# Ledger of designs, part 2: peptides against a protein of PDB entry 5ONS

Target 1, 181 residues: chain A of PDB entry 5ONS
Amino acid sequence: MFKKFDEKENVSNCIQLKTSVIKGIKNQLIEQFPGIEPWLNQIMPKKDPVKIVRCHEHIEILTVNGELLFFRQREGPFYPTLRLLHKYPFILPHQQVDKGAIKFVLSGANIMCPGLTSPGAKLYPAAVDTIVAIMAEGKQHALCVGVMKMSAEDIEKVNKGIGIENIHYLNDGLWHMKTYK

## One batch from the design tools (peptide; made by RFdiffusion4, then SolubleMPNN)

Design b1_p8_2_s1 (from b1_p8_2, 4 letters changed)
Fold by OpenDDE base, seed 5:
Structure b1_p8_2_s1 (fold): chain B 181 residues (1-181), chain A 8 residues (1-8)
Amino acid sequence: as target 1 above (181 residues)
Amino acid sequence: SIADEFAD
């Protein structure tokens, strides 16, 4: 989603949301990520305005005080930014790729099944279309936010093809954007 | 930094 993304070239505008819209978004976030509810007040303090940075390709980034929190495309599901995920690593279920997959993930490549079934990988139960945090063998922080293109069960059975779609990865265009005020 | 974890 952000492989060729650049703030100067791909941001269209920024809008401040009305209270009713913010309430709706907060409810959506709690529905998608139930574990975030106790933390939502500090992530999105009631006194602080919530903004949407509108980008090309129908991408929207939810921001508070310049911090990039979540993003979505075409009003689909919200994804946490890696920067938010690093602060609240529990908001997504995890999958772990082996060391060999790291360079490919960081180039924006989708995650192939063998990278999730090898000895250094850890594959946890997850349904297709689940948004997941991609961890890596021997590393502490998530390097990617992805979407299961196969269930964990099918990844193990088939063990070939795209297991997880790479949506947002470390050092992509969104990562380099860092903040927006 | 976080990125340093994945540097060569």
Scores: peptide ipSAE 0.531, ipTM 0.937, DockQ to the pose 0.872
Fold by OpenDDE base, seed 3:
Order: C-alpha cells, then structure tokens, then sequence
Structure b1_p8_2_s1 (fold): chain B 181 residues (1-181), chain A 8 residues (1-8)
C-alpha cells in the first residue's frame, strides 16, 4: 500500500474530526481489535483532537498529536501503523517468518507459505482475512502488518503460494512519514 | 533504532 508513497506527493489534506465521528471510529476500532479497548483512552485521549490525513488512492491515516495511529483504504478495515503496534504489540495476533524471508518482506513482497512453515518460523492459528503482525526470527519488533490470505491450517497443508499479504512494512512510505501535524 | 534492528 505504501511502497511508492511519499508524504509530499501523496497527501492531499488533513482534517480535524468532529466528536461524533471520533466516537464512531473508536467503536469501530474496538470491534476490530477488542483487546485495544482498555488502552484506547491513552492512545486517543478525550482531550486531544483527532485528525485524518487524506491521501491519494483513497488512503486515510488517523492521527492524534501528530502520531500516525491507524490507516485504511476505501473505507475498509483499519490497520494499526507499525509505530503504534510497536508500542502495543498485542493489538494484533502474530505470525513469525524465518530469517530468509526478512529481506523480501522489507521490499514489500507478500509472505509466501514456506517462509511461515520453515524452521525459524512460527505459525499460529488464524483465519483467512485476519490482520496480523509479522514478526521475524531473532527479532524483537514487528516488521510488517499483513493480512492472512490463507488460514494457518491451509498454509501448513498447501505450503505454496501467498500466505500473507504485505500491507505495511518497516521503511515503507508510511514508516518514513513518521509524524504529521 | 528499530530500523537498525533489521539493517544488514
């Protein structure tokens, strides 16, 4: 989603949201990520304005105090940014790729099944379409936010093709945006 | 930095 993204060229505008809109977004976030509910007040404090950075290709980035928190495309599901995920790593279920897959993930490539079933990888139960944090063998922080294109069960059984779609990865255009006020 | 964690 952000492989060719540049803040200067791909951001259209930024709007401050009304209270009612913020409440709706918070409810949606809790529905998507139930585990975030106890933390949402400190992630999005009531006293702080919430903004949407509108980008090309129907991308919207939710920000508070300049921090990029979540993003979505074409009114689809919200994804946490890696920067938020690093602060709250439990927001998403995890999958772990082996060392060999790291360089490909960081180039924006989708995660192939063998990278999730090989030694060094760890594949946890997850249904298709689940938004997941991609971890890596020997590393502490998530390097990617992805979406399961196959269930964990099918990844193990078939072990060919795209297991997880790469949505947002470390050092992509969104990562380099860093903040926006 | 976190980026350094994944540097060569």
Amino acid sequence: as target 1 above (181 residues)
Amino acid sequence: SIADEFAD
Scores: peptide ipSAE 0.531, ipTM 0.936, DockQ to the pose 0.930
Fold by OpenDDE base, seed 1:
Structure b1_p8_2_s1 (fold): chain B 181 residues (1-181), chain A 8 residues (1-8)
Amino acid sequence: as target 1 above (181 residues)
Amino acid sequence: SIADEFAD
């Protein structure tokens, strides 16, 4: 989603959300990420305005105090940014790729099944279309946010093709955006 | 930095 993303070229505008819209978004976030509820007042304090940075390709980034928290495309589900995920690693279920897959993931490549089933990888139960944090062998922090294109069960059984779609990865355009006031 | 974890 952000492989060729550049803040100067791909951001259109920024709008401040009304309180009713914020309430709706918070409810949606809790529905998508139940574990986030106790932390939501810390992540999105009531006293702080919530903004959406509108980008090309119908991408929207949810921000508070310039911090990039979540993003979505075409009014679809929200994804946490890696920067938020690093602060709250538990808000997504995890999958772990082997060390050999790291450089491919960091180039924006989708995660192929063998990278999730080989030694050094860890594959956890997850249904298709689940948003997941991609961890890596020997590393502490998530390097990617992805979407399961196959269930974990099918990844193990079929073990070929795209297991997880790469949505947002370390050092992509969104990562380099850092903040937006 | 976190990026440094993946520099190798």
Scores: peptide ipSAE 0.532, ipTM 0.938, DockQ to the pose 0.826
Fold by OpenDDE base, seed 4:
Structure b1_p8_2_s1 (fold): chain B 181 residues (1-181), chain A 8 residues (1-8)
Amino acid sequence: as target 1 above (181 residues)
Amino acid sequence: SIADEFAD
């Protein structure tokens, strides 16, 4: 989603959301990520305005105090940014790729099944379309936010093709935005 | 930094 993304070229505008919209978004976030509920007031304090950075390709980035928190495309599901995920690693279920897959993930490539079934990888139960944090063998922090394109079960069985779609990865265009006010 | 974690 952000492989060719550049803040200067791909951000269209930024809008401040009204209270009612914020409430709706918070409810959506809780629905998507039930575990976030106890932390949501910390992540999105009521006293702080919530903004959406509108970008090309129908990408919207939810921000509070300049911090990039979540993003979505075409009003689809919200994804946490890696920066938020690093602060709250439990927001998403995890999958772990092997060491060899790291360079490919960081190039924006989708995660292929062998990278999730090989020694060093850890594949946890997850249904198709689940948004997941991609961890890596021997690493502490998530390097990617992805979406299961196959169930974990099917990844193990088929072990071929795209297991997880790479949505947002370390050092992509979104990562390099850092903040936006 | 986190970037350094994946610099290799």
Scores: peptide ipSAE 0.525, ipTM 0.935, DockQ to the pose 0.818

Design b1_p8_2_s2 (from b1_p8_2, 5 letters changed)
Fold by OpenDDE base, seed 4:
Structure b1_p8_2_s2 (fold): chain B 181 residues (1-181), chain A 8 residues (1-8)
Amino acid sequence: as target 1 above (181 residues)
Amino acid sequence: SIADEYAD
């Protein structure tokens, strides 16, 4: 989603959300990520305005005090940014790729099944379409936010093709955006 | 930094 993303080229505008809209978004976030509920007021304090940075390709980035928190495309599901995920790593269920997959993930490549089933990888139960944090063998922090394109079960059985779609990865355009006020 | 964690 952000492989060829550049803030200067791909950001269109920024709008401040109405209170009612913010409430709706918070409820949606809790629905998507139940574990976030106790932390949501910390992540999105009531006193702080919430903004949407509108980007090309129908990408919207939810921000508070310049921090990029969540994003979505075409009003689909919200994804946490890696920067938020690093602060709250429990927001998403995890999957772990092996060392060999790291360079490919960091190039924006989708995660192929063998990278999730090989030694060094850890594949945890997850349904298709689940948004997941991608961890890496020997690393502490997530390098990618992805979406299961196959269930974990199918990844193990088929072990071929795209297991997880790479949505946002370390050092992509969103990562380099850092903040937006 | 986290970026350093994944640096070559």
Scores: peptide ipSAE 0.565, ipTM 0.935, DockQ to the pose 0.870
Fold by OpenDDE base, seed 3:
Structure b1_p8_2_s2 (fold): chain B 181 residues (1-181), chain A 8 residues (1-8)
Amino acid sequence: as target 1 above (181 residues)
Amino acid sequence: SIADEYAD
């Protein structure tokens, strides 16, 4: 989603949201990520304005105090930014790729099944379409936010093809955007 | 930085 993304070239405008809209978004976030509910008051304090950065290709980025928190495309599901995920690593279920998969993930490639079933990888139960944090063998922080294209069960059984779609990865255009006020 | 964690 952000392989060729550049703030200067791809941001259209930024709008400040009304209180009622913010409440609706918070409810949507809780529905998507139930575990985030106790933390939303510190992630999105009531006293702080919430903004949406509108980008090309129907991408919207939710921000508070300049911090990029969540994003979505075409009013689909919200994804946490890696920067938020690093602060709250529990808001997504995890999957771990092996060492060899790292360079491909960091180029924006989808995660292939063998990278999730090989020694060094860790595959946890997850249904298709689940948004997941991609961890890596020997690393502490997530390198990617992805979506399960197969269930964990099917990844182990079939062990070929795309297991997880790469949505946002370390050092992509969104990562380099850092902040926006 | 976290980016440095993956700089190898």
Scores: peptide ipSAE 0.569, ipTM 0.936, DockQ to the pose 0.887
Fold by OpenDDE base, seed 5:
Structure b1_p8_2_s2 (fold): chain B 181 residues (1-181), chain A 8 residues (1-8)
Amino acid sequence: as target 1 above (181 residues)
Amino acid sequence: SIADEYAD
């Protein structure tokens, strides 16, 4: 989603959300990520305005105090930014790729099944369309936010093709954006 | 840093 993203060229505008809209967004986030509920008030403090950075191709980024928290496309599901995920690594279920997959993930490539079934990988139960944090063998922090394109069961069984779609990865355009006020 | 963790 952000492989060719550039803040100067791909950001259209920024709007500040009304209180009622913020409440709705928070409810949506809790619905998507139930485990975030106890933390949402410190992630999005009531006293702090919430903004949406509108980008090309219908991408929206939720920000608080300039911090990029979540993003979505075409009013679809919200994804946490890697920067938020690093602070709250538990808000997404994890999958782990082997060390050989790292360079490909960091180039924006989708994650192929063998990279999730190899000895250095760890594949955990997950349904299709689940948003997941991509971890890597021997690393502490997530390098990617992805979406399961196959269930974990099917990844193990079929073991070929795209297992997880790469949505946001370390050092992509969103990562380099860092903050936006 | 996290970036260093995945540095070339």
Scores: peptide ipSAE 0.573, ipTM 0.936, DockQ to the pose 0.846
Fold by OpenDDE base, seed 2:
Structure b1_p8_2_s2 (fold): chain B 181 residues (1-181), chain A 8 residues (1-8)
Amino acid sequence: as target 1 above (181 residues)
Amino acid sequence: SIADEYAD
């Protein structure tokens, strides 16, 4: 989603949200990520304005105090930014790729099944379409936010093709955006 | 930094 993204070229405008809209978004975030509920007040304090940065290709980034928190495309599901995920690693279920897959993930490539079934990888139960944090063998922090294109069971059984779609990865255009005020 | 973690 952000492989060729550049803040200067791909950001259109920024809108401050009304309180009713913010409430709706918070409810949606809790529905998507139940574990975030106890933390939502410190992630999105009531006293702080919430903004949406509108980008090309129907991408919207939710921000508070310039911090990039979540993003979505074409009003689909919200994804946490890696920067938020690093602060709250438990927001997403995890999958772990082996060392060999790291360079490919960091180039924006989708995650192939063998990178999730090989030694060094760890594959946890997850249904298709689940948004997941991609961890890596020997590393502490997530390098990617992805979407399961196959269930964990099918990844193990088929072990061929795209297991997880790469949505947002370390050092992509969104990562380099850092903040937006 | 986290970027450093994935460097090398």
Scores: peptide ipSAE 0.575, ipTM 0.937, DockQ to the pose 0.858

Design b1_p8_2_s3 (from b1_p8_2, 3 letters changed)
Fold by OpenDDE base, seed 3:
Structure b1_p8_2_s3 (fold): chain B 181 residues (1-181), chain A 8 residues (1-8)
Amino acid sequence: as target 1 above (181 residues)
Amino acid sequence: SIADEYEE
């Protein structure tokens, strides 16, 4: 989603949200990520304005105090940014790729099944379309936010093709945006 | 930085 993203060229405008809109978004976030509810007032304090950075290709980035928190495309599901995920790693269920897959993930490639079933990888139960944090063998922090294209069960059984779609990864255009005020 | 964690 952000492989060719550049803040200067791909940001259209930034709007400050009304209180009613913020409440709606918070409810959506809790629905998507139930575990975030106890932390949401810390992540999005009531006293702080919430903004949406509107980008090309119908991408929207939710920000508070300049911090990039969540993003979505075409008003689809919200994804946490890696920067937020690193602070709250429990927001998403995890999958772990082996060491050999790291370079490919960091180039924006989708995650193939063998990278999730090989020694060094760890595959946890997850349904199709689940948004997941991608961890890596020997590393502490997530390197990617992805979406399950196959269930964990099918990844193990079929063990070929795209297991997880790469949505956002370290050093992509969103990562380099860092902040926006 | 966290990005440094993945420098190979």
Scores: peptide ipSAE 0.553, ipTM 0.931, DockQ to the pose 0.866
Fold by OpenDDE base, seed 5:
Structure b1_p8_2_s3 (fold): chain B 181 residues (1-181), chain A 8 residues (1-8)
Amino acid sequence: as target 1 above (181 residues)
Amino acid sequence: SIADEYEE
């Protein structure tokens, strides 16, 4: 989603949201990520304005005090930014790729099944379409936010093709955006 | 930087 993204070229405008819209978004976030509910007042304090950064390709980024929190495309599901995920690593279920998959993930490639089933990888139960945090063998912090294209069970059985779609990864255009005020 | 964790 952000392989060729650049803040200077791909951001269109920024709008401040009304209270009612913010409440709706918070409810949606809790629905998508139930574990975030106790932390949402800390992540999005009521006293702080919430903004949407509108980008090309129908991308929207939710921000508070310039911090990039979540994003979505074409009014689809919200994804946490890696920067938020690093602060709250539990808001997504995890999957772990082996060392060999790291370079491909960091190039924006989708995650192939063998990178999730090989020694060094850790594959946890997850259904198709689940948004997941991608961890890596020997690393502490997530390197990618992805979406399960196969269930964990099918990844193990088929062990061929795209297991997880790469949505956002370290050093992509969104990562380099850092903040927006 | 956290990104430094993934530098070769």
Scores: peptide ipSAE 0.554, ipTM 0.931, DockQ to the pose 0.925
Fold by OpenDDE base, seed 2:
Structure b1_p8_2_s3 (fold): chain B 181 residues (1-181), chain A 8 residues (1-8)
Amino acid sequence: as target 1 above (181 residues)
Amino acid sequence: SIADEYEE
């Protein structure tokens, strides 16, 4: 989603959300990520305005105090940014790729099944379309936010093709935005 | 930074 993304070229505008819209978004976030509920008040304090950075290709980034928290495309699901995920790593279920897959993930490539089934990888139960945090062998922090394109069960059985779609990865265009005031 | 963790 952000492989060729550049803040200067791909951001259109920024709007401050109304209270009612914020409430709706918070409810949606809790529905998508139930584990976030106890933390949502500190992630999005009531006193702080919530903004949407509107980007090309119907991408919207939810921000509070300049911090990039979540993003979505069109009216699809929200994804946490890696920066938020690093603070709250439990928001998403995890999958772990082996060392060999790291360089490919960081180039924006989708995650192939062998990178999830090989020694050094860890594959946890997950249904297709689940948004997941991609961890890496020997690393502490997620390098990617992805979407399961196969169930974990099918990844193990078939073990070929795209297992997880790469949505947002370390050092992509979204990562380099850092903040947006 | 976290990115440093993934430096070669």
Scores: peptide ipSAE 0.558, ipTM 0.932, DockQ to the pose 0.924
Fold by OpenDDE base, seed 4:
Structure b1_p8_2_s3 (fold): chain B 181 residues (1-181), chain A 8 residues (1-8)
Amino acid sequence: as target 1 above (181 residues)
Amino acid sequence: SIADEYEE
């Protein structure tokens, strides 16, 4: 989603959300990520304006105090930014790629099944379309936010093709954006 | 930085 993203070229505008809209988004976030509920007031304090940075290709980034928290495309599901995920690593279920897959993921490549089934990888139960944090063998922090394109079960059985779609990864355009006010 | 964790 952000492989060729550049803040200067791909950001269209920024809007401040109304209170009612913020409430709706918070409810949606809790629905998507139940574990975030106790932390949501910390992540999105009531006193702080919530903004959406509108980008090309229907990408929207939810921000508070300039911090990029979540993003979505075409009003689809919200994804946490890696920067938020690093602070709250529990808000997504995890999958772990092997060491060999790291460079590919960091190039924006989708995660292929063998990178999730090989020694060094850890594949946990997850349904298709689940938003997941991609961890890596020998690393502490997530390198990618992805979406299961196959169930974990099918990844193990088929073990070919795209297992997880790479949505947001370290050093992509969103990562380099850092903050936006 | 966290990015440094993945740098060679």
Scores: peptide ipSAE 0.552, ipTM 0.930, DockQ to the pose 0.871

Design b1_p8_2_s4 (from b1_p8_2, 3 letters changed)
Fold by OpenDDE base, seed 2:
Structure b1_p8_2_s4 (fold): chain B 181 residues (1-181), chain A 8 residues (1-8)
Amino acid sequence: as target 1 above (181 residues)
Amino acid sequence: SIAAEYEE
């Protein structure tokens, strides 16, 4: 989603959200990520305005105090940014790729099944379409936010093709955006 | 830094 993304070229405008819209978004976030509910007040304090940075290709980034928190495309599901995920790593279920997959993930490539079933990888139960944090063998912090394109069960059985779609990865255009005020 | 974690 952000392989060719550049803040200067791909951001259109920024709008401040009304209270009612913010409440709706918070409810959506809790529905998507139940574990975030106890933390949502400190992530999105009531006293702080919430903004949406609107970008090309129907991408919207939710921000509070300049921090990039979540993003979505075409009114689809919200994804946490890696920067938020690093602060709250439990927001998403995890999957772990082996060391050999790291360079490919960091180039924006989708995650192939063998990188999730090989020694050094750890594959946890997850249904298709689940948004997941991608961890890596020997590393502490997530390098990617992805979407399961196969269930964990099918990844193990088929072990061929795209297991997880790469949505947002370390050092992509969104990562380098850092903040937006 | 986190980025450094993935740099060789």
Scores: peptide ipSAE 0.587, ipTM 0.936, DockQ to the pose 0.867
Fold by OpenDDE base, seed 4:
Parts: C-alpha cells; structure tokens; sequence
Structure b1_p8_2_s4 (fold): chain B 181 residues (1-181), chain A 8 residues (1-8)
C-alpha cells in the first residue's frame, strides 16, 4: 500500500473530524481490535483533535497530535501503523516469518507460505482476512502489518503462494512519513 | 532504533 508512497506527492489534504465522527471511529476500532479498548483513551485522548490525512489511492490516515495511528483504504478496515503497533504490540495477532523472509518483506513483498512454515517461523491460528502483525525470527519488533490471504491452517497445508499480504512495512512510505501536523 | 534492528 505504501511501497511507492511519498508524503509530498501522495498526500492530498487533512481534515479535522467532528466529535460524532470520532466516536464512531473509536467504536469501530474497538470492534476491530477489542484489546485496544482499555488503551484507546490513551491513544486518542478526548481533549485532542483527531484528523484524517487524505492520500491518493483512497488512503486515509488517522492522526492525533500529528501521530499516525491508523490507516485505511477505500473506507475498508483500519490498520494500525507500525509506529502505533510498536507501542501497543498486542493490538494485532502475530505471525512470525523466518530470517530469510525479512529482506523480502522489507522490500514490500507479500509473505509467501514457506516463510511462515519454515524453521524459524511461527505460524499461529488465524482466519483469512485477519489483520496481523508480522514478526521476524530473532527480532523484537514487528516489521510489517499484513492481512492473512490464507488461513493459518491452509498456509500449513498448501504451503504455496501468498500467505499474508504485505500492507505496511518498516521503512515504507508511511513509515518515513513519521508525523503529520 | 527499531529500524536499526533490521539493518543487521
């Protein structure tokens, strides 16, 4: 999603959300990520305005005090940014790729099944379409936010093709955006 | 930094 993303070239505008809209978004976030509920007031304090940075390709980034928190495309599900995920790593279920897959993930490549089933990888139960944090063998922090394109069961069974779609990865365009005020 | 973690 952000492989060719550049803040200067791909950001269109920024809008400040009304209270009612913010409430709706918060409820949606809790629905998507139930574990975030106790932390949401910390992540999105009531006193702080919430903004949406509108980008090309129908990408929207939810921000508070310039911090990029969540993003979505075409009003689909919200994804946490890696920066938020690093602070709250429990927001998403995890999957772990092996060491060899790291360089590919960091190039924006989708996660292939063998990278999730090989020694060094850890594949946890997850349904298709689940948004997941991609961890890496020997690393502490997530390198990618992805979406299961196959269930964990199918990844193990089929072990071919794209297991997880790479949505947002370390050092991509969104990562380099850092903040937006 | 986190980025440095993956520069190794």
Amino acid sequence: as target 1 above (181 residues)
Amino acid sequence: SIAAEYEE
Scores: peptide ipSAE 0.583, ipTM 0.937, DockQ to the pose 0.824
Fold by OpenDDE base, seed 5:
Structure b1_p8_2_s4 (fold): chain B 181 residues (1-181), chain A 8 residues (1-8)
Amino acid sequence: as target 1 above (181 residues)
Amino acid sequence: SIAAEYEE
């Protein structure tokens, strides 16, 4: 989603959200990520305005005080940014790729099944379309936010093809955006 | 930094 993303070239505008819209978004976030509820007040303090940075290709980034928190495309599900995920690593269920997959993930490649079933990888139960944090063998912090394209069960069984779609990865265009005020 | 974890 952000492989060729550049703030200067791909951001269209930024709008400040009305309180009713913010309430709706918070409810959506809690629905998607139930574990975030106790933390949402410090992530999105009531006194702070919430903004949407509108980008090309129907990408929207939710921001508070310049911090990039979540993003979505075409009003689909919200994804946490890696920067938020690093602060609250429990927001997403995890999957772990082996060491060999790291360079490919960091190039924007989708995660292939063998990278999730090989030694050094850790595959946890997850249904198709689940948004997941991609961890890596021997690393502490997530390197990618992805979407399960196959269930964990099918990844293990079939072990061929794209297991997880790479949505946002370390050092992509969104990562380099860092903040937006 | 976090990015430094993944420097090749």
Scores: peptide ipSAE 0.585, ipTM 0.937, DockQ to the pose 0.865
Fold by OpenDDE base, seed 3:
Structure b1_p8_2_s4 (fold): chain B 181 residues (1-181), chain A 8 residues (1-8)
Amino acid sequence: as target 1 above (181 residues)
Amino acid sequence: SIAAEYEE
């Protein structure tokens, strides 16, 4: 989603949200990520304005005090930014790729099944379409936010093809955006 | 930094 993303070229505008819209978004976030509810007032304090950075290709980035928190495309599901995920690593279920998969993930490639079933990888139960944090062998912080294209069970059984779609990865255009005020 | 964690 952000492989060719550049803030200067791909951001259209930024709007400050009304209170009612913010409440709706918070409810959506809790529905998507139930575990975030106790932390949402910390992540999005009531006293702080919430903004949406509108980008090309129907991408919207939710920000508070310039911090990039979540993004979505075409009003689909919200994804946490890696920067938020690093602060709250529990908001997504995890999957771990082996060391050999790292360079491919960091190039924006989708995650192939063998990278999730090989030694060094750790595959946890997850249904298709689940948004997941991608961890890596020997590393502490997530390198990617992805979506399960197969269930964990099917990844183990089939063990070929795309297991997880790469949505946002370390050092992509969104990562380099850092903040927006 | 986190970016440095993945510099190989």
Scores: peptide ipSAE 0.584, ipTM 0.937, DockQ to the pose 0.866

